Peptides against a protein of PDB entry 3T7K. Designs and how they scored, part 10

Target 1, 248 residues: chain A of PDB entry 3T7K
Amino acid sequence: KAEKILARFNELPNYDLKAVCTGCFHDGFNEVDIEILNQLGIKIFDNIKETDKLNCIFAPKILRTEKFLKSLSFEPLKFALKPEFIIDLLKQIHSKKDKLSQININLFDYEINGINESIISKTKLPTKVFERANIRCINLVNDIPGGVDTIGSVLKAHGIEKINVLRSKKCTFEDIIPNDVSKQENGGIFKYVLIVTKASQVKKFTKLINDRDKNETILIVEWNWCVESIFHLNVDFTSKKNVLYQKK

## One batch from the design tools (peptide; aimed at target 1 R64)

Design b1_p11_3_s1 (made by RFdiffusion4, then SolubleMPNN; from b1_p11_3, 5 letters changed)
Fold by OpenDDE base, seed 4:
Structure b1_p11_3_s1 (fold): chain B 248 residues (1-248), chain A 11 residues (1-11)
Amino acid sequence: as target 1 above (248 residues)
Amino acid sequence: MNIYDYNAKEL
């Protein structure tokens, strides 16, 4: 069926998109439209897998969803597009009135606001955002909204190698893992990095660490610190925003 | 077709 619909076009673009959707197309696409999109080099996946070599995200705007946050870890993210791209494309293809010999839809007209070339360019870097920040091992409290698996998966996508889940009520100093990174001369390496949800956790962990491992560097942040770092594909250690405790 | 999912779980 798709072939018959597309036969009216003399030339078909190949968009070369391997995409996921977030905040849009929750009902999916019908079989014909999927086939049409596939013929145009647009493949939409339900889930993110590294093996799929995803390069695109469809979303109405910047979202704090798992898929959106992970899309910024694509290698590279080529396009972050509004869902209207697909809608307009399918409308043009299904239109019988337009004797259009060609599909004239420019991907750049559908860019998500706030995902600019600077962000896209950073996805071409050989390292992930937290890797560049010398954050490889983190401690994550078990009561984090969104759940440790989801949050952990996002963090791993962005270069966190090890996520230690802390049972906030029962944890001891021995449960806290160090951020084992080779000392680079120019980067403030924090020996202990923790993502927490409550001020009481800050008080607890700072005490545990300072009592047992005096004079070590500590970074305790909110999840929002990670989100901001992901959205900028840069860690700003000069910012106090979403930093709950810092000891250099 | 409601193209937008307003129930997208934000983290």
Scores: peptide ipSAE 0.514, ipTM 0.933, DockQ to the pose 0.917
OpenDDE base, seeds 1, 2, 3, 5: peptide ipSAE 0.511, 0.511, 0.511, 0.513; ipTM 0.933, 0.933, 0.932, 0.934

Design b1_p11_3_s2 (made by RFdiffusion4, then SolubleMPNN; from b1_p11_3, 5 letters changed)
Fold by OpenDDE base, seed 4:
Parts: structure tokens; C-alpha cells; sequence
Structure b1_p11_3_s2 (fold): chain B 248 residues (1-248), chain A 11 residues (1-11)
């Protein structure tokens, strides 16, 4: 069926998109439309897997969804597109207007607002955002909204190698892992990096660390610090936004 | 076809 629909076009573009969707197309696509998209070099996946070499995200806007946050870790993210791209494409293809010899849809007209070339260019870097920031091992409190698995998977996608889950009520100093990174000359390296949800956790962890390892560097942040870092594909250590405690 | 999912869980 798809072949018959596409046969009216003399040339078909190959968009070379391996995409996931977030905040759109929850019901998916019918089999014919999937096949049409596939023939146009558009493959939509339900889930993010590294093996799929995803290069595109469809979303109506910048979202804080797992898929959107992870899409910024694609190698590279080639396109962040509004779902209207697919809608207009399919609409043009299903149009019975015999006079359309070609598909006239430009990907660049459908870019998600706020995902600019500066962001896209950073996805071509050989390192991930937290790797560049010398954050490889973090401590994550177990009461994090969204759950430690989801949050952890996002953080791992962005270059955090080890996520230590802290049971905030029961943890001791021995449960806190150091951020084991080689001292680079020009980077703020924090020995202890923690993502917390409550002020009481800040007090607890700062006390535990300072009592046992008083001379060490500590960074305690909210999840929003990670989100902002991901959305910018850069860690700004000069910003106090979403930083709950910092000891240099 | 509802093209938008307003229930997308944001972290």
C-alpha cells in the first residue's frame, strides 16, 4: 500500500532519521504510515537504545522527559523536530493532488525552539556533558522524584559512569562514594558529588563528609542542576542556581 | 490523531 502511495513521486527524499518521540504521537502510527516513513528514511523507535544510533527527537517543545533529556546525549543529535514535520509530510503524501511530483518539506522549518546549532554542535563532542565537567561518580538519594533508575539512566547517558544510591535515612559516611577523577589542572573537581531532594539531606551529608573528610571538596545539587546542565550541554560551576552546598 | 501527549512525564 505504501509503495502505491509513494509511486506518484518521481523522487523521494532520504531524511536519514532514527528518532524517538516524546510529548507527541503517543498512539503511534498506522502500519501504512510507518512504511511510508521508512521509505523516506524515517525510522521511529519506541525506546532509546545505544545500538539504534538515534539521531533525532520529535517533541512539540523542549521537555524534561526521559527521552528528551537522553536525546541530548545522541552522538550526534542531528535534528530536534516538531511533530508537525511528520504531520505535514504524511499530509502531503496522502494528498490526492496529482501535481505533486516531489515532497517539499524542509526539516529546518520544524526545529524545536531553543535547540539551536550551538546545542547540536555540542552533541558532536567526543565527551558527554558530565564527563567534560569531571563528574564520573555521583551519589543520588533514593527518594528522588522520577525514581533512581530513570534519573540514573539519564545521568549515565550524559557521561556519569557510576551512580551510588544513598538511603538517606540510613546512610553513613562509608556509603558515600568519591568522584574518582584524575586531577585536571583547570577544572573544579569535586571529590563528593551528591544529588539531593531536601535541605535535611544537605545538612546530613555535609556533616558526614566534613566530620570524616573535612578538607575535601563537596558539591550538593538539586536535580534541576543536572537538567540545566543537560539542556545547555555545559556545566556552569560559577552558577549558584540549584546548588545547595558547595565547598571548594 | 492526537499529535500531542499532554501526559508526558517530566522529570
Amino acid sequence: as target 1 above (248 residues)
Amino acid sequence: MNIYDYNAYEL
Scores: peptide ipSAE 0.455, ipTM 0.921, DockQ to the pose 0.913
OpenDDE base, seeds 1, 2, 3, 5: peptide ipSAE 0.452, 0.452, 0.450, 0.453; ipTM 0.921, 0.921, 0.920, 0.922; seed 1 fails the geometry check

Design b1_p11_3_s3 (made by RFdiffusion4, then SolubleMPNN; from b1_p11_3, 6 letters changed)
Fold by OpenDDE base, seed 5:
Structure b1_p11_3_s3 (fold): chain B 248 residues (1-248), chain A 11 residues (1-11)
Amino acid sequence: as target 1 above (248 residues)
Amino acid sequence: MNVYDENAFEL
């Protein structure tokens, strides 16, 4: 059926998109539209898998969803597109009125506002954002909104290798893992990196660390620090925003 | 076809 619909076009574009959707197309696509998109080189996946070599995200805007945050870890993210791209494409293809010899839809017209070339260019870097920041091992409190699995999965996508989950009420110093980074590349390495949700956790962890491992470097941040780092694909250690405690 | 999902869970 899709072939018959597309046969009216003399030339078909190959968009070479391997995409996921977030904040759009929850109901998915009908079989004909999926096949049309596939023939145009547009493959939409339900979930993010590294093996799929995803290069595109569809979303109405910048979102703090798992899929959107992980899309910024794609290698590279080629396009962050509004769902209107698919809508307009399918409308043009299903239009019986226009004897269109060609599909005249440009991907660049559908870019998500705020995902600029600077962000896209950073997804071509050989390293992930937290890897570049010398953050390999983190401590994550177990009461984090969104859950440790989801948050941990986003952080891993962005180059954190090890996530230690801290039971906030019962944890001791021995439960806190160091950020094991051997190479000082051009930026201050924090021996202890923690993501926390409460001021009481800051007080607890700072005391535990300072009492047992005096003079070590500590970074305690909110989840929003990670989100901002992801959205910028850069860690700004000069910013105090969402930093709860820092000891250099 | 609902294009937009208002229920996208944000972290």
Scores: peptide ipSAE 0.477, ipTM 0.925, DockQ to the pose 0.902
OpenDDE base, seeds 1, 2, 3, 4: peptide ipSAE 0.476, 0.476, 0.474, 0.475; ipTM 0.924, 0.924, 0.923, 0.924

Design b1_p11_3_s4 (made by RFdiffusion4, then SolubleMPNN; from b1_p11_3, 4 letters changed)
Fold by OpenDDE base, seed 5:
Structure b1_p11_3_s4 (fold): chain B 248 residues (1-248), chain A 11 residues (1-11)
Amino acid sequence: as target 1 above (248 residues)
Amino acid sequence: MNVYDYNVKEL
């Protein structure tokens, strides 16, 4: 059916999009529209898998969803597009009135506001944002909003290799893992990196670490520190924003 | 076709 609909066009673009959607298209697409999109080189996936080599996200705006945050880890993220791209494309294709010999939809006209070329360019880097920041192993409190699995999955997508989940009320010093990274020249490496939700956790973990390992470097942040780092694809260690405790 | 989802789980 899609072939018959597309046969009216002399030339079809190949957009080469492998995409996920967030904040849009929850109901999905009908079979004909999926087939049309596939013939235009647009493949929409339900979930993010590294094997799919995703390069695009559809969203109405910047969102703090798992899919959106993970899309910034794509290698590269080529496009962050508004859903109107698909809507206008399908409208043009289904239009019987427009004797259009060609599809005249430019994907660059549908960029998500706030995802600029500076962000896109950083997704072409060979390293992930937390990898560049020398953060490999982190401690994550078990009471984090969103859940440790979802938060952990986002962090892993951005170069965290090991996530240690801390049971905040019951944990001891021995439960805290070090950030095992080789000392690079010119980079501040924190031996202990923790993501916490409460001031009481900051007090607890700082005491536990300082009592047992007094001279070591500690970074305790809230989840928003990670989110800001992801949205900028850069860790700013000079910023105190969302940093709850830092010992250099 | 509902284009926009208002019930997104933000982290």
Scores: peptide ipSAE 0.533, ipTM 0.943, DockQ to the pose 0.902
OpenDDE base, seeds 1, 2, 3, 4: peptide ipSAE 0.532, 0.532, 0.531, 0.531; ipTM 0.942, 0.942, 0.942, 0.942; seed 4 fails the geometry check

Design b1_p11_4 (made by RFdiffusion4)
Pose (drawn by RFdiffusion4):
Structure b1_p11_4 (pose): chain A 234 residues (1-94, 102-181, 189-248), chain P 11 residues (1-11)
Amino acid sequence: KAEKILARFNELPNYDLKAVCTGCFHDGFNEVDIEILNQLGIKIFDNIKETDKLNCIFAPKILRTEKFLKSLSFEPLKFALKPEFIIDLLKQIHQININLFDYEINGINESIISKTKLPTKVFERANIRCINLVNDIPGGVDTIGSVLKAHGIEKINVLRSKKCTFEDIIPNDVIFKYVLIVTKASQVKKFTKLINDRDKNETILIVEWNWCVESIFHLNVDFTSKKNVLYQKK
Amino acid sequence: SNSDIFLPSSS
């Protein structure tokens, strides 16, 4: 059936996209529209799996979704495209000349896309390997944890902030000895006291979740930035 | 529907 629709075309382009959508196309399209996209070398996965080697993201804009943040750890991310690409493409299909250049997500330029080719992840480059994360983090630890691990963090230690003792805190073994992601000023006081009491001479970095988000959007951890840094001892 | 989890600010 989709072949009949496509039989009217002399030649079909191979867009070669393995993509997820975020902020769009939250189920699929109709079956015809889906089979057409595959015939054009466009495959859209429901969720991100490391072994599908996704290279594209469809989104109306830069978004803070798990999918958008994880797309910045594709190996490599080749295209970040507005949904209008698929829309214009299917409109024409129903010769094919829709291109991959008229549909960039504004704010995601080549300099950022290109960093996804780097042989390292953003937090791996920053020597942030093992972190502690408060259990009350907005978005929940499983998701935030998945995003951070997709960006080079190997160990996520979850702290029940009200209950945890110093012994629960894991060092950042790879440089900050202790890295914590927190929500409340009430947590900064408790953790600096605990660590200062038990490991006075060591280094600490305490940041908000937004610090990690900014680092991912820039694919760079800027240690000279005070933005979203709640406490540091270096 | 596919999961699309928005991650809010901690501030």

Design b1_p11_4_s1 (made by RFdiffusion4, then SolubleMPNN; from b1_p11_4, 5 letters changed)
Fold by OpenDDE base, seed 4:
Structure b1_p11_4_s1 (fold): chain B 248 residues (1-248), chain A 11 residues (1-11)
Amino acid sequence: as target 1 above (248 residues)
Amino acid sequence: MREDIELPSSK
């Protein structure tokens, strides 16, 4: 069926998109439209798998969804596009009026606001954002909104190797893992990195660490610190935004 | 497709 629809075009573009959608296309696509998109080199996946070598995200704007956050870890993210790309493309293809010899849709006209070339270029780097920041091992409180699995999955996609889940009410100093990174000359290396939800946790963990491992470097942040770091594909250690406690 | 849930902002 799709072949018959596309037969009216003399030339078909190959967009070479392996994409996921977030915040759009909740109802999915019909079989004909999926086939059309596939013939145009647009493959849409339901879930993110590393094996699929995803290179594109469709979203109406920057979102704090697992899919959107993980899309910034694609190697590389080639395109972050508004859903209007697909909508306009399918409209043009289904249009009966114009003997359109060619599909005239430019991907660059559909870029998501705030995902610029500077962000895209950083996805071509051989390292992930937290890897570049010398953050390999983190402690995550078990009561984090969104759940440790989802948040942990996002963090791992961005270069966190080990996530230690802390039971905030029962944890001791021995439960806190160090961020085991070699001392590199350039950059703030924190021995202890923690993501917490409450001021009481800050007080607890700072006390536990300072009492048992004096003079060590500590970074305690909110989840928003991670999100902002992901959205910029850069960790700004000079910013106090979303930092709850820092000891250098 | 299940609606993707936005991860909450830290309050």
Scores: peptide ipSAE 0.419, ipTM 0.890, DockQ to the pose 0.688
OpenDDE base, seeds 1, 2, 3, 5: peptide ipSAE 0.419, 0.417, 0.416, 0.418; ipTM 0.891, 0.887, 0.890, 0.889

Design b1_p11_4_s2 (made by RFdiffusion4, then SolubleMPNN; from b1_p11_4, 5 letters changed)
Fold by OpenDDE base, seed 2:
Structure b1_p11_4_s2 (fold): chain B 248 residues (1-248), chain A 11 residues (1-11)
Amino acid sequence: as target 1 above (248 residues)
Amino acid sequence: MKKDIELPSSK
């Protein structure tokens, strides 16, 4: 029983973690370890739900998984931790060394490389990354690897409100939605934002838009542009990386 | 738990 195992400690920490795991703990935890973790204020969930108010991700490194990408949208993300935190914690707790009156595990020693305090601090902002970038409505090609539902779900978690799925072979200009953002004074608003997979799609969509509206602003990017924006919790409009077409 | 799949790189 977890209670008997924990009874040897005079004081138990409360880590206050509501977490998901990605790239680790595929086999889950046994019932005793789940109970131990729960008593330490560590709750691990199988899936991301907004109602759970998740604040932590466990992963061995930065990953391009749906869970990892969505974890950067938590409000806030308190910790991004390596699985070794749980491993070392449970190892210490299960240790038969009678002399351990206290659990001595520091969360900061287990931070995921590349998720620094600057990234964590941005998760405390009142807005999402694409919201801050004035990207509200996007066009997404239907042939995107990973599927429109998964990609769309990640994008929505990061502040994109409307995702229009384009049937790349059959779409017309009328199928392309504008990014309906009120003119904010600080510029950088693209009327048409598209995520595409192929150069042929760039040619098609640029032609369709320019033939009907020659003066409009267009941003056509790869999925990697979105991923990099999420990993940095910032959209860099000065970067040409993963930008396929840009008209200001 | 199902192994989480990394979303593909566009590269």
Scores: peptide ipSAE 0.458, ipTM 0.903, DockQ to the pose 0.698
OpenDDE base, seeds 1, 3, 4, 5: peptide ipSAE 0.457, 0.457, 0.457, 0.458; ipTM 0.904, 0.903, 0.903, 0.905

Design b1_p11_4_s3 (made by RFdiffusion4, then SolubleMPNN; from b1_p11_4, 4 letters changed)
Fold by OpenDDE base, seed 3:
Parts: sequence; C-alpha cells; structure tokens
Structure b1_p11_4_s3 (fold): chain B 248 residues (1-248), chain A 11 residues (1-11)
Amino acid sequence: as target 1 above (248 residues)
Amino acid sequence: MNEDIELPSSK
C-alpha cells in the first residue's frame, strides 16, 4: 500500500533518521505510515538502544524526559525536530494533488527551539559532558524524585561511570565514594560529588566528609544542576545555580 | 515506567 501511495512522486528523499519520540505520537503510527516513513529513510524506535545508532529525536519542545535527556548523548545527535515534520510530511504524501515531482520539506524548518547548532556540534565531541567535567563517580540519594534507576541511566549516558546510591537516613562516611579521577594539572577535581534533594542532606554529608576527610573538595548539587549541564552539554563550575555546597 | 514522564525539577 505504501509503495502505491509513494509512486506518485518522481523522486523520494532519504532523510536517514533513526529516531525516538517524546512528548508526541503517544498512539504511535499505523502500519502504512510506518512503511511510508521507512521508504523515506525515517525509522522510529520505541526505546533507546546504543546498537540502533540513533541520531534524531522528535519532541514538541525541550523536555525533561529520560528520552530527551539521553538524546543529547547520541553520537552524534544530527537532528532534534518538532513532530510537525512528520505531520506535514505524511500530509503531503497523502494529499491527492497531482504528481508532485518531489517532497518539499526542509528539516531545518522543524528544529526544536533551544537546540541549536552549538548544542548539536557538542554531540560530535569524543567525550561526554560529565567526562569533560572530570565527574566519573557520584553519590546519589535514594529518595530522589524520578527514581535512582532512571536518573542513574541518564547520568551514565552522559559519561558518569559509577553511581553510588546513598540511603540518606542510614548512611555513614564509609558509604560515600570518592570521585576517582587522576588530578589533571589545570582543573579543580572534586573528590566528593553528591546529588541531593534536601537541605538536611547537605548538612549531614558536609559534616560527615569534613569530620573524616578534612580539606577535601566537595560538590553537592541538585538534579537541576545535572539537567542544565546536559541541556547545554557543558558544566559551568563558575555558576552557583543549583549548587547547594561547594568546597574547592 | 512511562518513559515519557518529565523528571521532576528540584524546585
């Protein structure tokens, strides 16, 4: 059926998109439309798998979903597009108007606001955002909204190798892991990095660390610090936004 | 878990 619909076009584009969707197309696509999209080089996947070599995300705007946050770790993310791209494409294809020589849809007209070429270019870097920031091992409180598994999965996609989950009410100093990064000459490496949710946790962990491992560097942040770092594909250590405690 | 749920803000 798809072939018969597409036969009215003299030339078909190959968009070469391997995509996931978030905040759109919750009902999916019918079989014919999936076949049409496949003929145009557009493959939509339900879940993110590294083996699929995903290069695109569809979303109405910047979102704080697992899929959106992970899409910024694609190697590279080629396109972040509004769902209107698919809508307009399918509308043109299903149109009964006379022989269109070609499909006239430009991908650049459908870019998600705030995901510019500067962000896209950073996805071509050989390192992940937290790797570049010398953050490899972090401590995460177990009561974090969204769950440690989801948040942990996002953080790992962006270069954090080890996530230590802290039982905030029961943990001791011995439960806190150091950020094991070799001292590079020019950068303040934080020995202890923690993501917390409450001011009481800041007070607890700062006391535990300072009492047992004096004069060490500490970074305690909110989840929003991680999200902002991902959205910019850069860690700004000069910013105090979403930083709860910092000792250099 | 619905993968399409926005993760909560810290605020």
Scores: peptide ipSAE 0.372, ipTM 0.862, DockQ to the pose 0.597
OpenDDE base, seeds 1, 2, 4, 5: peptide ipSAE 0.366, 0.367, 0.370, 0.369; ipTM 0.864, 0.861, 0.862, 0.862

Design b1_p11_4_s4 (made by RFdiffusion4, then SolubleMPNN; from b1_p11_4, 4 letters changed)
Fold by OpenDDE base, seed 3:
Structure b1_p11_4_s4 (fold): chain B 248 residues (1-248), chain A 11 residues (1-11)
Amino acid sequence: as target 1 above (248 residues)
Amino acid sequence: MNEDIILPSSK
């Protein structure tokens, strides 16, 4: 059926998109539309797998979803597109107008606001955002909204190697892991990096660390600090936004 | 497709 529909066009584009969707297309696509998209070089996957070499995200805007946050770790992310790209494309294809020479849909007209070429270019870097920031090992409180598995998965996609989950009510100093990174000449490394949810946790962990390891560097942040770092594909250590405690 | 859950803001 898809072939018959596409036969009205003299030339078909190959968009070369391997995509996931977030915040759109909840009902999925019918079989015919999937076949049409496949013939145009558009493959849509249900989940992110590294083996699929995904290069595209469909979303109405920047979202705080697992899929959106992980899409910024694609190597590279080629396109971040609004769902209207697919809608307009399928609408043009299903139109009963006479033979069209070409499908007239430009990918650049459907870019997600806030995902610019500067962001896209950073996805071509050989390193991940937290790797560039010398953050390898973190401590994550177990009561984090969204769950430690989801949050941890996003953080790992962006270069954090080890996530230590802290039972905030029961943990001691011995449960806190150091950020084991070799000193690079030009950057301050925080020995202890923690993601917390409550002011009481800041007080607890700062006391535990300072009582046992008084001269060490500490960074305690909110989840929003990580999200903003991901959205910009850059860690700004000069910003105090979403930083709860910092000791250099 | 399952609705993708928006991760909460820490605020």
Scores: peptide ipSAE 0.309, ipTM 0.853, DockQ to the pose 0.723
OpenDDE base, seeds 1, 2, 4, 5: peptide ipSAE 0.302, 0.308, 0.303, 0.306; ipTM 0.849, 0.852, 0.847, 0.851

Design b1_p11_5 (made by RFdiffusion4)
Pose (drawn by RFdiffusion4):
Structure b1_p11_5 (pose): chain A 234 residues (1-94, 102-181, 189-248), chain P 11 residues (1-11)
Amino acid sequence: KAEKILARFNELPNYDLKAVCTGCFHDGFNEVDIEILNQLGIKIFDNIKETDKLNCIFAPKILRTEKFLKSLSFEPLKFALKPEFIIDLLKQIHQININLFDYEINGINESIISKTKLPTKVFERANIRCINLVNDIPGGVDTIGSVLKAHGIEKINVLRSKKCTFEDIIPNDVIFKYVLIVTKASQVKKFTKLINDRDKNETILIVEWNWCVESIFHLNVDFTSKKNVLYQKK
Amino acid sequence: VSDSDKEIPET
C-alpha cells in the first residue's frame, strides 16, 4: 500500500535517520506514513536504547525532556530537526526534495552538535564520575539518574536527605572529592557540616540540577561559572 | 504523554 504511494516516484532518498521525537508525535503516525518513512531511511524509536545508535532528534525547540537531554549523548548526534521536516516530507509524498538543512532546531548549532563526536562524555571530561543526589530531586532519581549516566556519570548515590549520615556519602573517585546535587539550602548546611566535620581538608561541590542541565546544553562543564553552584570548597 | 517527553522541572 505504501509501496503504491511510492511507486509514483522515480527514486527515493535515503535520509538515514534513526530518531526519537520529544515534544512531538507522541504515539506514531498512521501505518502508511510509518512504512513510507522506513522506505526513505527514516526510523523512529519509542525510547532511547544505546544499541540502536540513534543519530537524530525531532523536537519543536530545545527542551528539558529526558529525550532531548539524552539526545545530546548520541554517538554522534547528527541531526536535531524540527517536526516540520517529517510534516513537509509526508505532505510532498502524498519528485522528493525535502532537505535536512531547512529545519534546524534554533539554538542547537554545529559547534554543539559536533561535541557529540568527542570520545568523552561531558561529565567524564569534567572529572565528575561519582555523585550524590538527594532523593527529593524534581523528576525523580531514576530519570535524572538515567540522564546523568548517559552523560558520563558512573555512580549515582541517592541520599535520603533527612536521614543520611556522612558514611552514606560516596566520594567522586576518578578534582572534587565530594559532588552533591541538591534541592534545598537546608541540605547544603547539613552536608557541608557533615563533610567538614569528618573530612575537613577535602574538596566539595554542591550544585542544583540546573547546573547539570546547562552543562549538557553546552556539552561543557564551566567551572568558572557561579550560576547554580550552591557551595564549593576547592 | 510519556514521562520521558515531559520537561524536567528546575530547582

Design b1_p11_5_s1 (made by RFdiffusion4, then SolubleMPNN; from b1_p11_5, 8 letters changed)
Fold by OpenDDE base, seed 5:
Structure b1_p11_5_s1 (fold): chain B 248 residues (1-248), chain A 11 residues (1-11)
Amino acid sequence: as target 1 above (248 residues)
Amino acid sequence: IKKEDQELPDV
């Protein structure tokens, strides 16, 4: 059926998109539209898998979803597009106007606001955002909203190798892992990096660390610090935003 | 809404 619909076009674009959707297309696509999209080189996947070599995200705007946050870790993210791209594409294709020799839809017209070329360019870097920031091992409190699995999965996608889950009420100093990074000449290396949810946790962990390791560097942040770092594909160690405690 | 499509808390 899709072939018959597409046969009226003299030339078909190949968009070469391997995409996931978030915040849009909750009901999916009908079989004909999926086939049409496939013929145009647009493959939509239900979930993010590394094996799929995803290069595109469809979303109405910047979202704090696992899918959206992980899309910024794609290698590279080629396009972050509004769902209107697919909508307009399918509308044009289903339009019975006999005179359409070509599909005239440009991907660049459908960019998600706030995902600029600078962000896209950073997804071509050989390193992930937290890797570049010398954050390899983190401590994550077990009571984090969204859950340690989801948060941890996003953080791992962005170059955090080891996530230590802290049982906030029962943990001791020995439960806190160091950020095991080789001293690079340029950049703030924190020996202890923690993501926490409460001021009481800041007080607890700062005390535990400072009592046992008085001269070590500590970074305690909110989840929002990670989110902002992901959205910018850059860690700004000069910013105090979402930083709960810092000891250089 | 799939878990992967739920917005993570602003915290």
Scores: peptide ipSAE 0.690, ipTM 0.973, DockQ to the pose 0.877
OpenDDE base, seeds 1, 2, 3, 4: peptide ipSAE 0.687, 0.688, 0.687, 0.689; ipTM 0.973, 0.973, 0.973, 0.973

Design b1_p11_5_s2 (made by RFdiffusion4, then SolubleMPNN; from b1_p11_5, 7 letters changed)
Fold by OpenDDE base, seed 5:
Structure b1_p11_5_s2 (fold): chain B 248 residues (1-248), chain A 11 residues (1-11)
Amino acid sequence: as target 1 above (248 residues)
Amino acid sequence: VKKEDEELPDS
């Protein structure tokens, strides 16, 4: 069926998109539209898998979904597009107007606001955002909203290799893992990095670390610090925003 | 809504 619908076009674009959707297309696509999209080089996947070599996300705006956050870890993220791209594309394709010899939809017109070329360019870097920030091993409290699995999965997608889950009420100093990174010359390495949810946790962990390892560097942040770092694909160690405790 | 499409809470 799709072939017959597309046969009216002299040339078909190949968009070369391997995409996931978030915050849109909850009901999916009908079989004909999936086939149409596939013929245009648009493959939509239900879930993020590294094997799929995803390069695109569809979303109405910047979202704090696992999918959206992970899309910024794609290698590269080529396009972050509004769902209107697909809507307008399919609308044009299903249009019975005889005079459409070509599909005239430019994907660049459908960029998600706030995902600029600077962000896209950073997804071409050989390293992930937290890797560039010398954050390899983190401590994550077990009571984090969204759950340690989801949060941990996002963080791992962005270059955190090891996530140590801390049982906040019962943990001791021995449960806290160091951020095991080689001291690179250009500074900004924290021996202990923690993501916490409460001021009581800040007090607890700062005490535990300072009592046992008095001279070490500590970074305690909230989840929003990670999110902002992901959205910018840059860790700004000069910012105090979402930093709960810092010892250099 | 799939879990992967749920907005993660603000901290």
Scores: peptide ipSAE 0.624, ipTM 0.963, DockQ to the pose 0.880
OpenDDE base, seeds 1, 2, 3, 4: peptide ipSAE 0.620, 0.618, 0.620, 0.620; ipTM 0.962, 0.962, 0.962, 0.962

Design b1_p11_5_s3 (made by RFdiffusion4, then SolubleMPNN; from b1_p11_5, 8 letters changed)
Fold by OpenDDE base, seed 5:
Structure b1_p11_5_s3 (fold): chain B 248 residues (1-248), chain A 11 residues (1-11)
Amino acid sequence: as target 1 above (248 residues)
Amino acid sequence: IKKEDLELPDV
């Protein structure tokens, strides 16, 4: 069926998109439209898998979904597009106007607001955002909203190798892992990095660390610190935003 | 809505 619909076009673009959707297309696509999209080099996947070599995200805007956050870890993210790209594309293809020899839809017209070329360019870097920031091992409190699995998965996608889940009520100093990174010359390295949810945890962990290792560097942040770092594909250690405690 | 499509909390 798709072939018959597409046969009216003299030339078909190959968009070379391997995409996931978030915040749009909840009901998916019908079989014909999936086939059409496939013929145009647009493959939409249900879930993010590294093996799929995803290069595109469809979303109406910047979202704090696992999919959206992970899309910024694609290697590279080629396009972050509004769902209107697909809508307009399918609309043009299903249009019975005999005179359409070509599909005239430019991907660049459908960019998600706030995902600029500067962000896209950073996805071409050989390193992930937290890797560049010398954050390899973190401590994450077990009571984090959204759950440690989801948050941990996002953080791992962005170059955090080890996530230590802290049972905030029962944990001791020995449960806190150091950020095991070699001192590189030009970056603030924090020996202890923690993501926490509340001020009581800040007080607890700062006390535990300072009592046992008083001269060490500590970074305690909110989840929002990670989100902002992901959205910018850059860690700004000069910013105090979402930083709960910092000891250099 | 899939878990992966839920917005993570603003915390």
Scores: peptide ipSAE 0.669, ipTM 0.972, DockQ to the pose 0.882
OpenDDE base, seeds 1, 2, 3, 4: peptide ipSAE 0.665, 0.667, 0.667, 0.668; ipTM 0.971, 0.971, 0.971, 0.971

